Peptides against a protein of PDB entry 5TDY. Designs and how they scored, part 67

Target 1, 88 residues: chain A of PDB entry 5TDY
Amino acid sequence: EKKIDGRRKAAVLLVALGPEKAAQVMKHLDEETVEQLVVEIANIGRVTPEEKKQVLEEFLSLAKAKEMISEGGIEYAKKVLEKAFGPE

## One batch from the design tools (peptide; made by RFdiffusion4, then SolubleMPNN)

Design b2_p25_5_s3 (from b2_p25_5, 7 letters changed)
Fold by OpenDDE base, seed 1:
Structure b2_p25_5_s3 (fold): chain B 88 residues (1-88), chain A 25 residues (1-25)
Amino acid sequence: as target 1 above (88 residues)
Amino acid sequence: MKFSARNDDEYFEAVVNAYLESLKE
């Protein structure tokens, strides 16, 4: 896997969520964090399918580790990702 | 609760935590 900067991973995830959901998420971040993420989003440039897939998989893994998303849901999401972006 | 990040390796988890918190709305 290609190493992605943490701030970029966060920006990729927020963009993937869409502007409405991203705005809801950022209400739970402090102002300085939001400012830095908005800058990163503004300069995100091209996001490859590989980057997006990698970030979403890490998101699901982390959410599972926090026990907030069921394992079954993660497995389904992985299947959706595989169908949408192909195998790694 | 608001989550925060200052170093690069903190941003992704901060967003994930914020996302999970947003699900409680």
Scores: peptide ipSAE 0.728, ipTM 0.955, DockQ to the pose 0.638
Fold by OpenDDE base, seed 4:
Structure b2_p25_5_s3 (fold): chain B 88 residues (1-88), chain A 25 residues (1-25)
Amino acid sequence: as target 1 above (88 residues)
Amino acid sequence: MKFSARNDDEYFEAVVNAYLESLKE
């Protein structure tokens, strides 16, 4: 698989989550981090299906590995992923 | 508590951590 920059992976994920959830997530990031991610999102350009799939799979894997999600949280994440993989 | 990133390899995990924290709301 093609290597994706970490900042880009973060931006792809935030866009995939949608504006409402992305806003909620960014409330838990410090100001400087948010600023850099907003810039990255603004310059995201075309996200290929391949890199979106890669990012979302890494997201799910990492979230599960941290063992900080309840069963309900995992189900929510799966729903987000399902919507993200839907036709655009 | 807020998560932070400064180097490229920190951003993705910071967002994932922030996501997990947001689930508590």
Scores: peptide ipSAE 0.725, ipTM 0.955, DockQ to the pose 0.644
Fold by OpenDDE base, seed 3:
Structure b2_p25_5_s3 (fold): chain B 88 residues (1-88), chain A 25 residues (1-25)
Amino acid sequence: as target 1 above (88 residues)
Amino acid sequence: MKFSARNDDEYFEAVVNAYLESLKE
């Protein structure tokens, strides 16, 4: 796997969530973190299929590892993100 | 609480943590 910058991965995820959900997420980040992510989102450019796949997989893995959401929540998140990214 | 990142390797996990926290709303 090609390593993607952490800030870029974060931006890709936020964009995939859509503006409404991304806003809900970012209110749980401190101001300086939000500022850096907004800059990254503004300059995200093209997101490759490989980046989408990698971000989704790492997101699901990390979320599961933290055990903060149920299996149903994971499946829901997976479905939403896959739909957002669209078929490739 | 708010999550934060300062180094590159902290940003993705910070966003994931924030996402999980948002699910509690």
Scores: peptide ipSAE 0.726, ipTM 0.955, DockQ to the pose 0.635
Fold by OpenDDE base, seed 2:
Structure b2_p25_5_s3 (fold): chain B 88 residues (1-88), chain A 25 residues (1-25)
Amino acid sequence: as target 1 above (88 residues)
Amino acid sequence: MKFSARNDDEYFEAVVNAYLESLKE
């Protein structure tokens, strides 16, 4: 698998969440972090199916490892992201 | 406290942490 830059992974995830949910997430980031992510989102271009898969898998893995959300929450997040990254 | 990233390898985890925090709302 090709390594994806961290900023790009973050941008891909935010785009996948949609504008409303992304806004909810970004309000928990400091200003400088938000600014850099906005730049990355603006220059995201085309996201490949492989990138989508990698981001989704790493997201789920990391979220589960932190054990800060219920199983239902993980399932919900999975559904949202899978829908966003659906077949093209 | 807000999450932050300054180096490339910090951004994804920062966003995931922020996402998890947003679920508490």
Scores: peptide ipSAE 0.726, ipTM 0.956, DockQ to the pose 0.654

Design b2_p25_5_s4 (from b2_p25_5 with E1M H6R E9D F19I W22A L23E)
Fold by OpenDDE base, seed 4:
Structure b2_p25_5_s4 (fold): chain B 88 residues (1-88), chain A 25 residues (1-25)
Amino acid sequence: as target 1 above (88 residues)
Amino acid sequence: MKFSARNDDEYFEAVVNAILKAEEE
């Protein structure tokens, strides 16, 4: 497994959500955090299939570990991300 | 209160927490 920077993983995830959802998510981040993530998003370039897989897997794992989302919520999130990461 | 990150290893979890919070809206 190739190591991915934390900021890059975060940027990949935000982009996968789409601009509308990403905007809603960023409202819950402080200004300095948003500024750094916007820079990463602007320079995200090509996201490899391996990166997409790693980010999705880590997202699902972490979300479940937080125990703050139902199984249905995880399934919904997975579907949204899978559509974003699917063939283009 | 907002989630925050300053070190590289904090950004992903901050975004995940923000996603979970946003989904509650």
Scores: peptide ipSAE 0.726, ipTM 0.954, DockQ to the pose 0.645
Fold by OpenDDE base, seed 5:
Structure b2_p25_5_s4 (fold): chain B 88 residues (1-88), chain A 25 residues (1-25)
Amino acid sequence: as target 1 above (88 residues)
Amino acid sequence: MKFSARNDDEYFEAVVNAILKAEEE
């Protein structure tokens, strides 16, 4: 599959969460990181279905590996992303 | 404590960590 820049993958996730949720997430990132992600979001352009699928799968894989939240929490996040990405 | 990234390959994990932390709120 096609390689996606790390900053782009991060930006795709934040956009998919929506403005309110993204704001809550960004509270947990340091200032310099937020600044760079805002730049990336501003230049995100079109996100392809392939990118959406890849980013979602990588998110779920990494989130599960960290086991920082319940499976229900991960499923909730999955639903949010799926709602944002919608059908192709 | 906040999550941070400086190199390209760090941003994705930083955001994932932040998402997981936000879900705990």
Scores: peptide ipSAE 0.726, ipTM 0.954, DockQ to the pose 0.650
Fold by OpenDDE base, seed 1:
Structure b2_p25_5_s4 (fold): chain B 88 residues (1-88), chain A 25 residues (1-25)
Amino acid sequence: as target 1 above (88 residues)
Amino acid sequence: MKFSARNDDEYFEAVVNAILKAEEE
């Protein structure tokens, strides 16, 4: 498993959501955080299939750990993200 | 109240928290 920078993992998620959803998400982040993420998104370049897989898995793992969503909610989130990333 | 990150290892969790919060809306 290749180490991915935290900012890059975050940027990958935001890009996968698309600009409209990403904008709604970033409303919940402070200005300085948003600025740094926008820079990272601008420099994201190519996202490999391995990175996409890793980011999705880490998202699901962290979401489960936070217990902020039900198991059904996690399954839903997984489907949404899979569709957002698109088939490779 | 907004989530924030300053160090690299904080950004991913901040965005995950923001995603979960946005889904509640």
Scores: peptide ipSAE 0.727, ipTM 0.955, DockQ to the pose 0.667
Fold by OpenDDE base, seed 3:
Structure b2_p25_5_s4 (fold): chain B 88 residues (1-88), chain A 25 residues (1-25)
Amino acid sequence: as target 1 above (88 residues)
Amino acid sequence: MKFSARNDDEYFEAVVNAILKAEEE
């Protein structure tokens, strides 16, 4: 897989969540972090199917590694992101 | 507390942490 900048991965993930969910997420980030992510989102351009797949997989992997959500939570997150990306 | 990132390799994890925190609400 191709390396994606961490800031870009974050932006792709936030965009995939949709504006309402992204807003709820970003309130848990400090102001400077939000500002930089907004810049990245504004400059996101085209997101390839490969990038979408990679970001989703890395999200799920990291979430599992942190053991911060249940298996059901992972499944939920997977469904949300897949639904947000739409069929491809 | 709020999650933060300053270097590139911190942003993705910060957002993931924020997502997980938001899911707890």
Scores: peptide ipSAE 0.727, ipTM 0.954, DockQ to the pose 0.635

Design b2_p25_6_s1 (from b2_p25_6, 9 letters changed)
Fold by OpenDDE base, seed 2:
Structure b2_p25_6_s1 (fold): chain B 88 residues (1-88), chain A 25 residues (1-25)
Amino acid sequence: as target 1 above (88 residues)
Amino acid sequence: SEEKKEQEIWEKVVDAILKVEEEEK
């Protein structure tokens, strides 16, 4: 798989979550980060199914690595994100 | 580096998402 820039991954994920959820997420970020993400989102263009899949996988991988949530929590997050991405 | 900066942004977003999801449970 091709490497995706960190900003790109973040933008893809935020767009997939939808504007309401994305706004909630960005409330937890510093102003500079928000500004950078807004620019990236504005220029996101087309997101391929492969990119969406890769972003989700990398999200889950990182979440597991950080051990910030239980395995059950990761499964829950996966379902929420998959639902947010929607069917192709 | 720019790569490090991008990775940091990605990780910040992931952390924030996890926090939001935890709050919504």
Scores: peptide ipSAE 0.678, ipTM 0.924, DockQ to the pose 0.609
Fold by OpenDDE base, seed 1:
Parts: C-alpha cells; structure tokens; sequence
Structure b2_p25_6_s1 (fold): chain B 88 residues (1-88), chain A 25 residues (1-25)
C-alpha cells in the first residue's frame, strides 16, 4: 500500500462526488482550504483503482473513528461513494 | 508540519462530506 497525501485523498473524493456535490462540501470549508483543493483537483491526473479503493477505506475508517454517524450511515456512505466512483 | 497540514485538510473534507450527507436527510 502506497501512502497518499491528505490533499490528494481529499481531491479524489471530491472528484468522485462530482462538481455539484463537491461544491456543497466546499461550502463547509475555509477559503484557504478551498483554494488548495481546487489546485489539487486541477492537477489530479490519473486516479488508479487502487487509489480509489484506498481512499474509500480510509474515509470509512476515519468516519467510524469520529463516530459522527451510525453504522447504518457508514454503510450508506460506502454505497454512495462506490456509486460515485463508478464501475471499474 | 506539511504532513499535519495535509491530514487536517483530509479530516476537514471528510467532516464536510458527512455534514452534507446529514443535511440531505
């Protein structure tokens, strides 16, 4: 497993969500963070299936660790992201 | 550190995603 920097992981998720939902997410972020992410997204290049899998796993892990949503919510989030990433 | 800054961005985005999903309910 290759280590992915935090900015790239974030960019991968935002791209997967699509521009509309990504915009909604960015409304919750400070201006400086948004600017950094926009640059990262613009230079995202190729995202491998392995990266997508890893980012999803790390997302789920962090979501569980923060206990911000129920187990059912985690499963829902997983399905949403899998759908967003599209078939491979 | 740079690594810490990147981790903070990652966590902010995850938190924001969860908030958006909650708002959708």
Amino acid sequence: as target 1 above (88 residues)
Amino acid sequence: SEEKKEQEIWEKVVDAILKVEEEEK
Scores: peptide ipSAE 0.668, ipTM 0.921, DockQ to the pose 0.618
Fold by OpenDDE base, seed 4:
Structure b2_p25_6_s1 (fold): chain B 88 residues (1-88), chain A 25 residues (1-25)
Amino acid sequence: as target 1 above (88 residues)
Amino acid sequence: SEEKKEQEIWEKVVDAILKVEEEEK
């Protein structure tokens, strides 16, 4: 399994969420981070199915590790992101 | 390091996504 850069993972996830939700997420970030992510998103290029699967897995893993959401929240987040990524 | 900075960005984004979902429910 190939290691994905942190900025790349973030960009992939934000693009998958769509512009409206991504904008809402950006409101919670500092200005410098937003600027860096905008650049990364603009240069994202093609996202492989393998990258999408890996990013989703790492998102869920990190969310669980930080105990940021309940089990029900994990299930919901998984569904939202899977739908956002769309079929290949 | 740059790698550490990238990881911090990733973690910030994950945190923000979870906050947005909490606000929407």
Scores: peptide ipSAE 0.672, ipTM 0.922, DockQ to the pose 0.611
Fold by OpenDDE base, seed 5:
Structure b2_p25_6_s1 (fold): chain B 88 residues (1-88), chain A 25 residues (1-25)
Amino acid sequence: as target 1 above (88 residues)
Amino acid sequence: SEEKKEQEIWEKVVDAILKVEEEEK
């Protein structure tokens, strides 16, 4: 497993969510963070299936670790993101 | 460190995503 930069992980996830959902997420972020993410998204290039899988796993791991959602919520989030990423 | 800053951005985005999903409920 290769370590992915935090900015890249964020960009990959936002792109996977689509422009509409990503815009909603960005509204919850500070201006500086938004600016950094916009640049990263613009230069994201190719995202491999392996990167998508790793980003999803790290998202679920972090969400669970911070107890931001219940166990059932984790399952829901997993399905939503897998649907967003789509088949490769 | 730069690594710390990147980790903070990642965590902010994750938090924001979960907030958006909560708003839809």
Scores: peptide ipSAE 0.668, ipTM 0.921, DockQ to the pose 0.597

Design b2_p25_6_s2 (from b2_p25_6, 7 letters changed)
Fold by OpenDDE base, seed 3:
Structure b2_p25_6_s2 (fold): chain B 88 residues (1-88), chain A 25 residues (1-25)
Amino acid sequence: as target 1 above (88 residues)
Amino acid sequence: MEEEKSERIWEKVVDAVLKVEEEEK
């Protein structure tokens, strides 16, 4: 895998989720982080299929590693993100 | 920006995404 910048991964994820959900997500973040993400999103440019795949995989990996959600929650999150990124 | 800070942003976003999804069901 090619290492993707953390801010880049975040921007890719937020764009995939759509403006409404992305806005809800950013409500949980500090002002400085929001500003940085807005800039990154504004300059996201082309997102490759490889980036989308990797972002999804890293999301699931991190969620599991931190035990942020139950097993069922992981499956749900996976489905939501897969729909957000579109079919591959 | 420092790589460490960039990765921290990613982690914060992941946490926030999970919280939002949980709020929606």
Scores: peptide ipSAE 0.696, ipTM 0.928, DockQ to the pose 0.575
Fold by OpenDDE base, seed 4:
Structure b2_p25_6_s2 (fold): chain B 88 residues (1-88), chain A 25 residues (1-25)
Amino acid sequence: as target 1 above (88 residues)
Amino acid sequence: MEEEKSERIWEKVVDAVLKVEEEEK
């Protein structure tokens, strides 16, 4: 498994969520971060199935590690993201 | 941009995504 750049992972996730949700997410971020993400998204190019799977896995892992959501929240988040990323 | 800053951006985005999902409940 190849390590993906943090900004790249973020861009992949935001694109998968779609423009409406991505916009809502951006509202929670500082201006500098938003600007950097916009550039990264604009230059995202092709996202491989392997990258999508890895980003989803790392999202769930980090969310759990940070204890940011309940077990029920993890289940819901997984379903939402799986729908956003697929099908291939 | 340093690798640490890049990973911090990833963490910020994850946090923000989770907040958005909570707001939609």
Scores: peptide ipSAE 0.696, ipTM 0.927, DockQ to the pose 0.567
Fold by OpenDDE base, seed 1:
Structure b2_p25_6_s2 (fold): chain B 88 residues (1-88), chain A 25 residues (1-25)
Amino acid sequence: as target 1 above (88 residues)
Amino acid sequence: MEEEKSERIWEKVVDAVLKVEEEEK
């Protein structure tokens, strides 16, 4: 497994969610972070299936570790993201 | 940008995504 830069992981996730939902997410972030992510998204280039898989896994892992949502919430989030990333 | 700062951005985004999903319920 290759280590992915934090900003890149974030960009991959936001792109997968689509512009509408990504915009809603951005509303919860500080201005500087938003600007940095916009640049990262603009230069995202090719995102491999492996990267998508890794980002999803790390998202679920982090969400679970921080106990931000219940186990049921994790399963729901997984389904949402799978839909966002599209079929493989 | 430091690796730590980059990882902090990732954490912020994850938190924000979860908040948005919760708001949609």
Scores: peptide ipSAE 0.694, ipTM 0.928, DockQ to the pose 0.571; fails the geometry check
Fold by OpenDDE base, seed 5:
Order: structure tokens, then sequence, then C-alpha cells
Structure b2_p25_6_s2 (fold): chain B 88 residues (1-88), chain A 25 residues (1-25)
């Protein structure tokens, strides 16, 4: 497993969520972070299936580790994100 | 930027995503 830059992981996730959801997420972030993400998204280039898979897994892992959502919430989040990323 | 700052951005985004999903419930 190759380590992915944090900014890149974030950009991949936001793009996968789509413009409407991404916009909502960005509203919860500080100005400096938004600026960094806008640049990263603009230069995201090709996102491989492997990167998408890894980003999803790291998202779920982090969310669970920080106890941000219940076990049932993890299941829900997994389905939502898998739907967002879509089949490849 | 430093690698740790990049990772902090990732964590902030994860938190924000979960907050948005919470708003939809």
Amino acid sequence: as target 1 above (88 residues)
Amino acid sequence: MEEEKSERIWEKVVDAVLKVEEEEK
C-alpha cells in the first residue's frame, strides 16, 4: 500500500462526492484549507481505482478511530461513499 | 507544505464530510 498525500486524499474524496456535496463540505472548513483544496482539486488529474479504494478505506478507518460515528454509522457511510464513487 | 499539514487537511475534510451527513439526518 502506497501512502497518499493528505491533500490528495481529500481532493479525491471531494470530487467523488460531487459538486453539491463538496460545496457543503467546504462550508465547514477554514479559509486556508479551502484554498489548498481548491488548488489540489484543480490539479487532481487522473484518479486510479486503487486510489479511490484506498481513500474510501482510510476514510472509514479514520472515522471509526475517532469515534465520529457509530458502528452502524460506518456501514451507512460506506454505502454512501461507495455510491458516490460508483463502480469501476 | 509539510506532510503533517497535508494530513491535517485530510482529517479536517473527513470531519466535515461526517458533519454534512449528520445534517441530512
Scores: peptide ipSAE 0.693, ipTM 0.927, DockQ to the pose 0.566

Design b2_p25_6_s3 (from b2_p25_6, 9 letters changed)
Fold by OpenDDE base, seed 5:
Structure b2_p25_6_s3 (fold): chain B 88 residues (1-88), chain A 25 residues (1-25)
Amino acid sequence: as target 1 above (88 residues)
Amino acid sequence: EEEKKQQEIWEKVVEAILKVEEEEA
């Protein structure tokens, strides 16, 4: 398993969520972070199935570790993101 | 330090995503 750049992981998720949801997320971020992400999204290129899988797993892992989501919420988030990524 | 910055961005985005989902729940 290769380590993915933190900015890239974030960009992958934002793109997967779609422009409407991504815009909502960006509103919760500071200006500097938004600028960094905009650049990364613009240059995201191809996202492999392996990257998507890894990003999703790391998202769930972090959310759980930080106790930012309940156990039931983890299951929900997993389904939402898997749906957002779509079948491959 | 760059690695730390990247990790911070990642964590901020994760937190923001969860906040947005919470607002819609």
Scores: peptide ipSAE 0.703, ipTM 0.926, DockQ to the pose 0.591
Fold by OpenDDE base, seed 2:
Structure b2_p25_6_s3 (fold): chain B 88 residues (1-88), chain A 25 residues (1-25)
Amino acid sequence: as target 1 above (88 residues)
Amino acid sequence: EEEKKQQEIWEKVVEAILKVEEEEA
């Protein structure tokens, strides 16, 4: 697999979550980070199914590694994000 | 250094997403 830069991965997730959730997420971020992400989202272009799959996997991996989510919450988050990405 | 900054953004977003989902649950 190819390495995806952090800004791109973040932009992919935010777009997948939709504008309402994305806005809520960005409320937790500093101004500089928000500005970076807005630019990245505006220039996201096409997101391949491979990118979506990889981003989801890396999200779950990081969440677990940082112990930011319970084991039961992982499956829930996975379902929510997979649904947000939509059919491939 | 640029890669480090990108990784920090990614980690911040992941944490924020989890917080939002927790608040909505």
Scores: peptide ipSAE 0.709, ipTM 0.927, DockQ to the pose 0.571
Fold by OpenDDE base, seed 3:
Structure b2_p25_6_s3 (fold): chain B 88 residues (1-88), chain A 25 residues (1-25)
Amino acid sequence: as target 1 above (88 residues)
Amino acid sequence: EEEKKQQEIWEKVVEAILKVEEEEA
């Protein structure tokens, strides 16, 4: 796998979630982080299927590692993100 | 450092996403 920049990974997810949900997510972030993400989103360009797959995997991996989500929540999050990325 | 900063942003976003989804459900 290619190592993806942390800001890039975040931008990919935020764009996939859509503007409304992305806005809600950014309300939980500090001002400096929001500014950096806005720049990254503005310059996101093309997101490859490979990137989408990897970002999803890393999201789930981190969520599990940090115990940020229950087992049931993991399945839900997976479905939400898969739908957000669109059909393959 | 830059790498640390990038990782921190990623982790913050992941946490925020999970919080939003929890509130929405």
Scores: peptide ipSAE 0.707, ipTM 0.926, DockQ to the pose 0.586
Fold by OpenDDE base, seed 1:
Structure b2_p25_6_s3 (fold): chain B 88 residues (1-88), chain A 25 residues (1-25)
Amino acid sequence: as target 1 above (88 residues)
Amino acid sequence: EEEKKQQEIWEKVVEAILKVEEEEA
């Protein structure tokens, strides 16, 4: 497993969510963070299936670790993101 | 510190995503 830059992981998710939802997410972020993410999104380039899988796994792992959502919420989030990434 | 900054951005985005999903529920 290759280590993915934290900014890149975030950019991958934001792109997967689409511009509308990504904008809603970024409303919760500070200006400096938003600026950095915009740059990463602009230069995201190719995102491999392996990278998408890893980002999803790390997202779910962190969500569980922070206990920010229930087990049911985790399953729901997984489905949402898989749908967002699209078929492969 | 660079790695720490990247990790903080990642965590902030994850938390923000979860907040947005909660708002839509």
Scores: peptide ipSAE 0.708, ipTM 0.926, DockQ to the pose 0.595

Design b2_p25_6_s4 (from b2_p25_6, 7 letters changed)
Fold by OpenDDE base, seed 3:
Structure b2_p25_6_s4 (fold): chain B 88 residues (1-88), chain A 25 residues (1-25)
Amino acid sequence: as target 1 above (88 residues)
Amino acid sequence: EEEKRNEEIWEKVVDAVLEVEEEEK
C-alpha cells in the first residue's frame, strides 16, 4: 500500500465523518493544527477507494497501538467509520 | 521536519475522533 501523508489522512478522515462530526473533532485541536487541516480539506480533491481503505486501517491500527479504546470500542469505531466512508 | 509534523497531526486527529465518539455515547 502507498504511504499517505499524515495531514492527508487526517483530512480524508474528517471529510468522511461529515461536517458536524468534523467540527466537533477540531474543537479538540490546537489552533495551528486546525488551520493546517482546513487547508488540506479545502484542497482534498478526489479521494480514492484505496485511500479510504488505508485511512480506516491506519486509524484502527493507531487506536490499537495507543490502547486508546477497548476491544469493543475498536469494533464500534470500525463500524462507525465504515458507515461514514459510505457504501462501495 | 515535515514528516514529523504530519504524523503528529494525524495522531492528534485520531485522538480527537475517539474522544468525540466517546462523548456521543
Scores: peptide ipSAE 0.699, ipTM 0.929, DockQ to the pose 0.604
Fold by OpenDDE base, seed 5:
Structure b2_p25_6_s4 (fold): chain B 88 residues (1-88), chain A 25 residues (1-25)
Amino acid sequence: as target 1 above (88 residues)
Amino acid sequence: EEEKRNEEIWEKVVDAVLEVEEEEK
């Protein structure tokens, strides 16, 4: 497994969520972070299926590690994000 | 450290995504 740049992972996730949800997410971020993400999203290029899979897995892993969602919440988040990423 | 900064951005985005999802519930 290749390590993906943190900014890259974030951009991939935001694009997968769609413009509406991504906008809501960025409202919760500081201006400096938003500026960096806007640039990264603008230059995201092609996102491979492997990158999408890895980003989703790392998202779920981090969310669980930080105890921000319960075990049931992990399953819910998994379904929501898999739907957001769309079929491969 | 660029690597450290990038990981911090990733964590911030993850936190924000979870907050937005919580607001939807």
Scores: peptide ipSAE 0.698, ipTM 0.929, DockQ to the pose 0.596
Fold by OpenDDE base, seed 4:
Structure b2_p25_6_s4 (fold): chain B 88 residues (1-88), chain A 25 residues (1-25)
Amino acid sequence: as target 1 above (88 residues)
Amino acid sequence: EEEKRNEEIWEKVVDAVLEVEEEEK
C-alpha cells in the first residue's frame, strides 16, 4: 500500500464524516490546524476506494493504539465511518 | 519536518473525532 500524507488522511476522514460532524470535530482543533485542513479539503480532489479503506483502517488502528476506544467501540466506530464514507 | 507536522495533524483529528463521538452519546 502507498503511504498517505497525514493531512490528506485527515481531510479524507473529515469529508467522509460530512460537513456537520466535520465542523464539530474542528471545534476541538487549534486555529492553525483548522486552516491547514480547510485548504487540504478544498484541494482533496478524487478520493479512491483504496484511500478510503486505508484511512478507515489507520483511524481504527490509531484509535485502538491510543486506547481511546474499547474493543466493542471499534466495531461501532467502524460501522459509523463505513456509513459515512458511503457505498461505492 | 513536514512528515512530522502532517502526522501530528492526523493524530489531532483522530483524537477530535473520538471526542465528538463521545459527546454524541
Scores: peptide ipSAE 0.701, ipTM 0.929, DockQ to the pose 0.613
Fold by OpenDDE base, seed 1:
Structure b2_p25_6_s4 (fold): chain B 88 residues (1-88), chain A 25 residues (1-25)
Amino acid sequence: as target 1 above (88 residues)
Amino acid sequence: EEEKRNEEIWEKVVDAVLEVEEEEK
């Protein structure tokens, strides 16, 4: 598995969520972080299916590790994000 | 330093996404 830098993972995730949800997410971030992400999203280029899969997996892994969602919530989050990313 | 900053951004975004999803419930 090839490591994806944090900013890239974040950009991929935000694009997958769509502009509306991405905007809501960015309201929870500091100005400097938002600026960096806007640039990263603007230059995201090609996102491979492998990258999408990896970002989703790492999202779920981190969310679980931080105990921000319960075990039962993992499957729900997975389904929501899969819909956001679209069918492959 | 750069790698650390990138991972911090990723973590912040994940936290924010989860907060937004919770607010939508």
Scores: peptide ipSAE 0.699, ipTM 0.930, DockQ to the pose 0.614

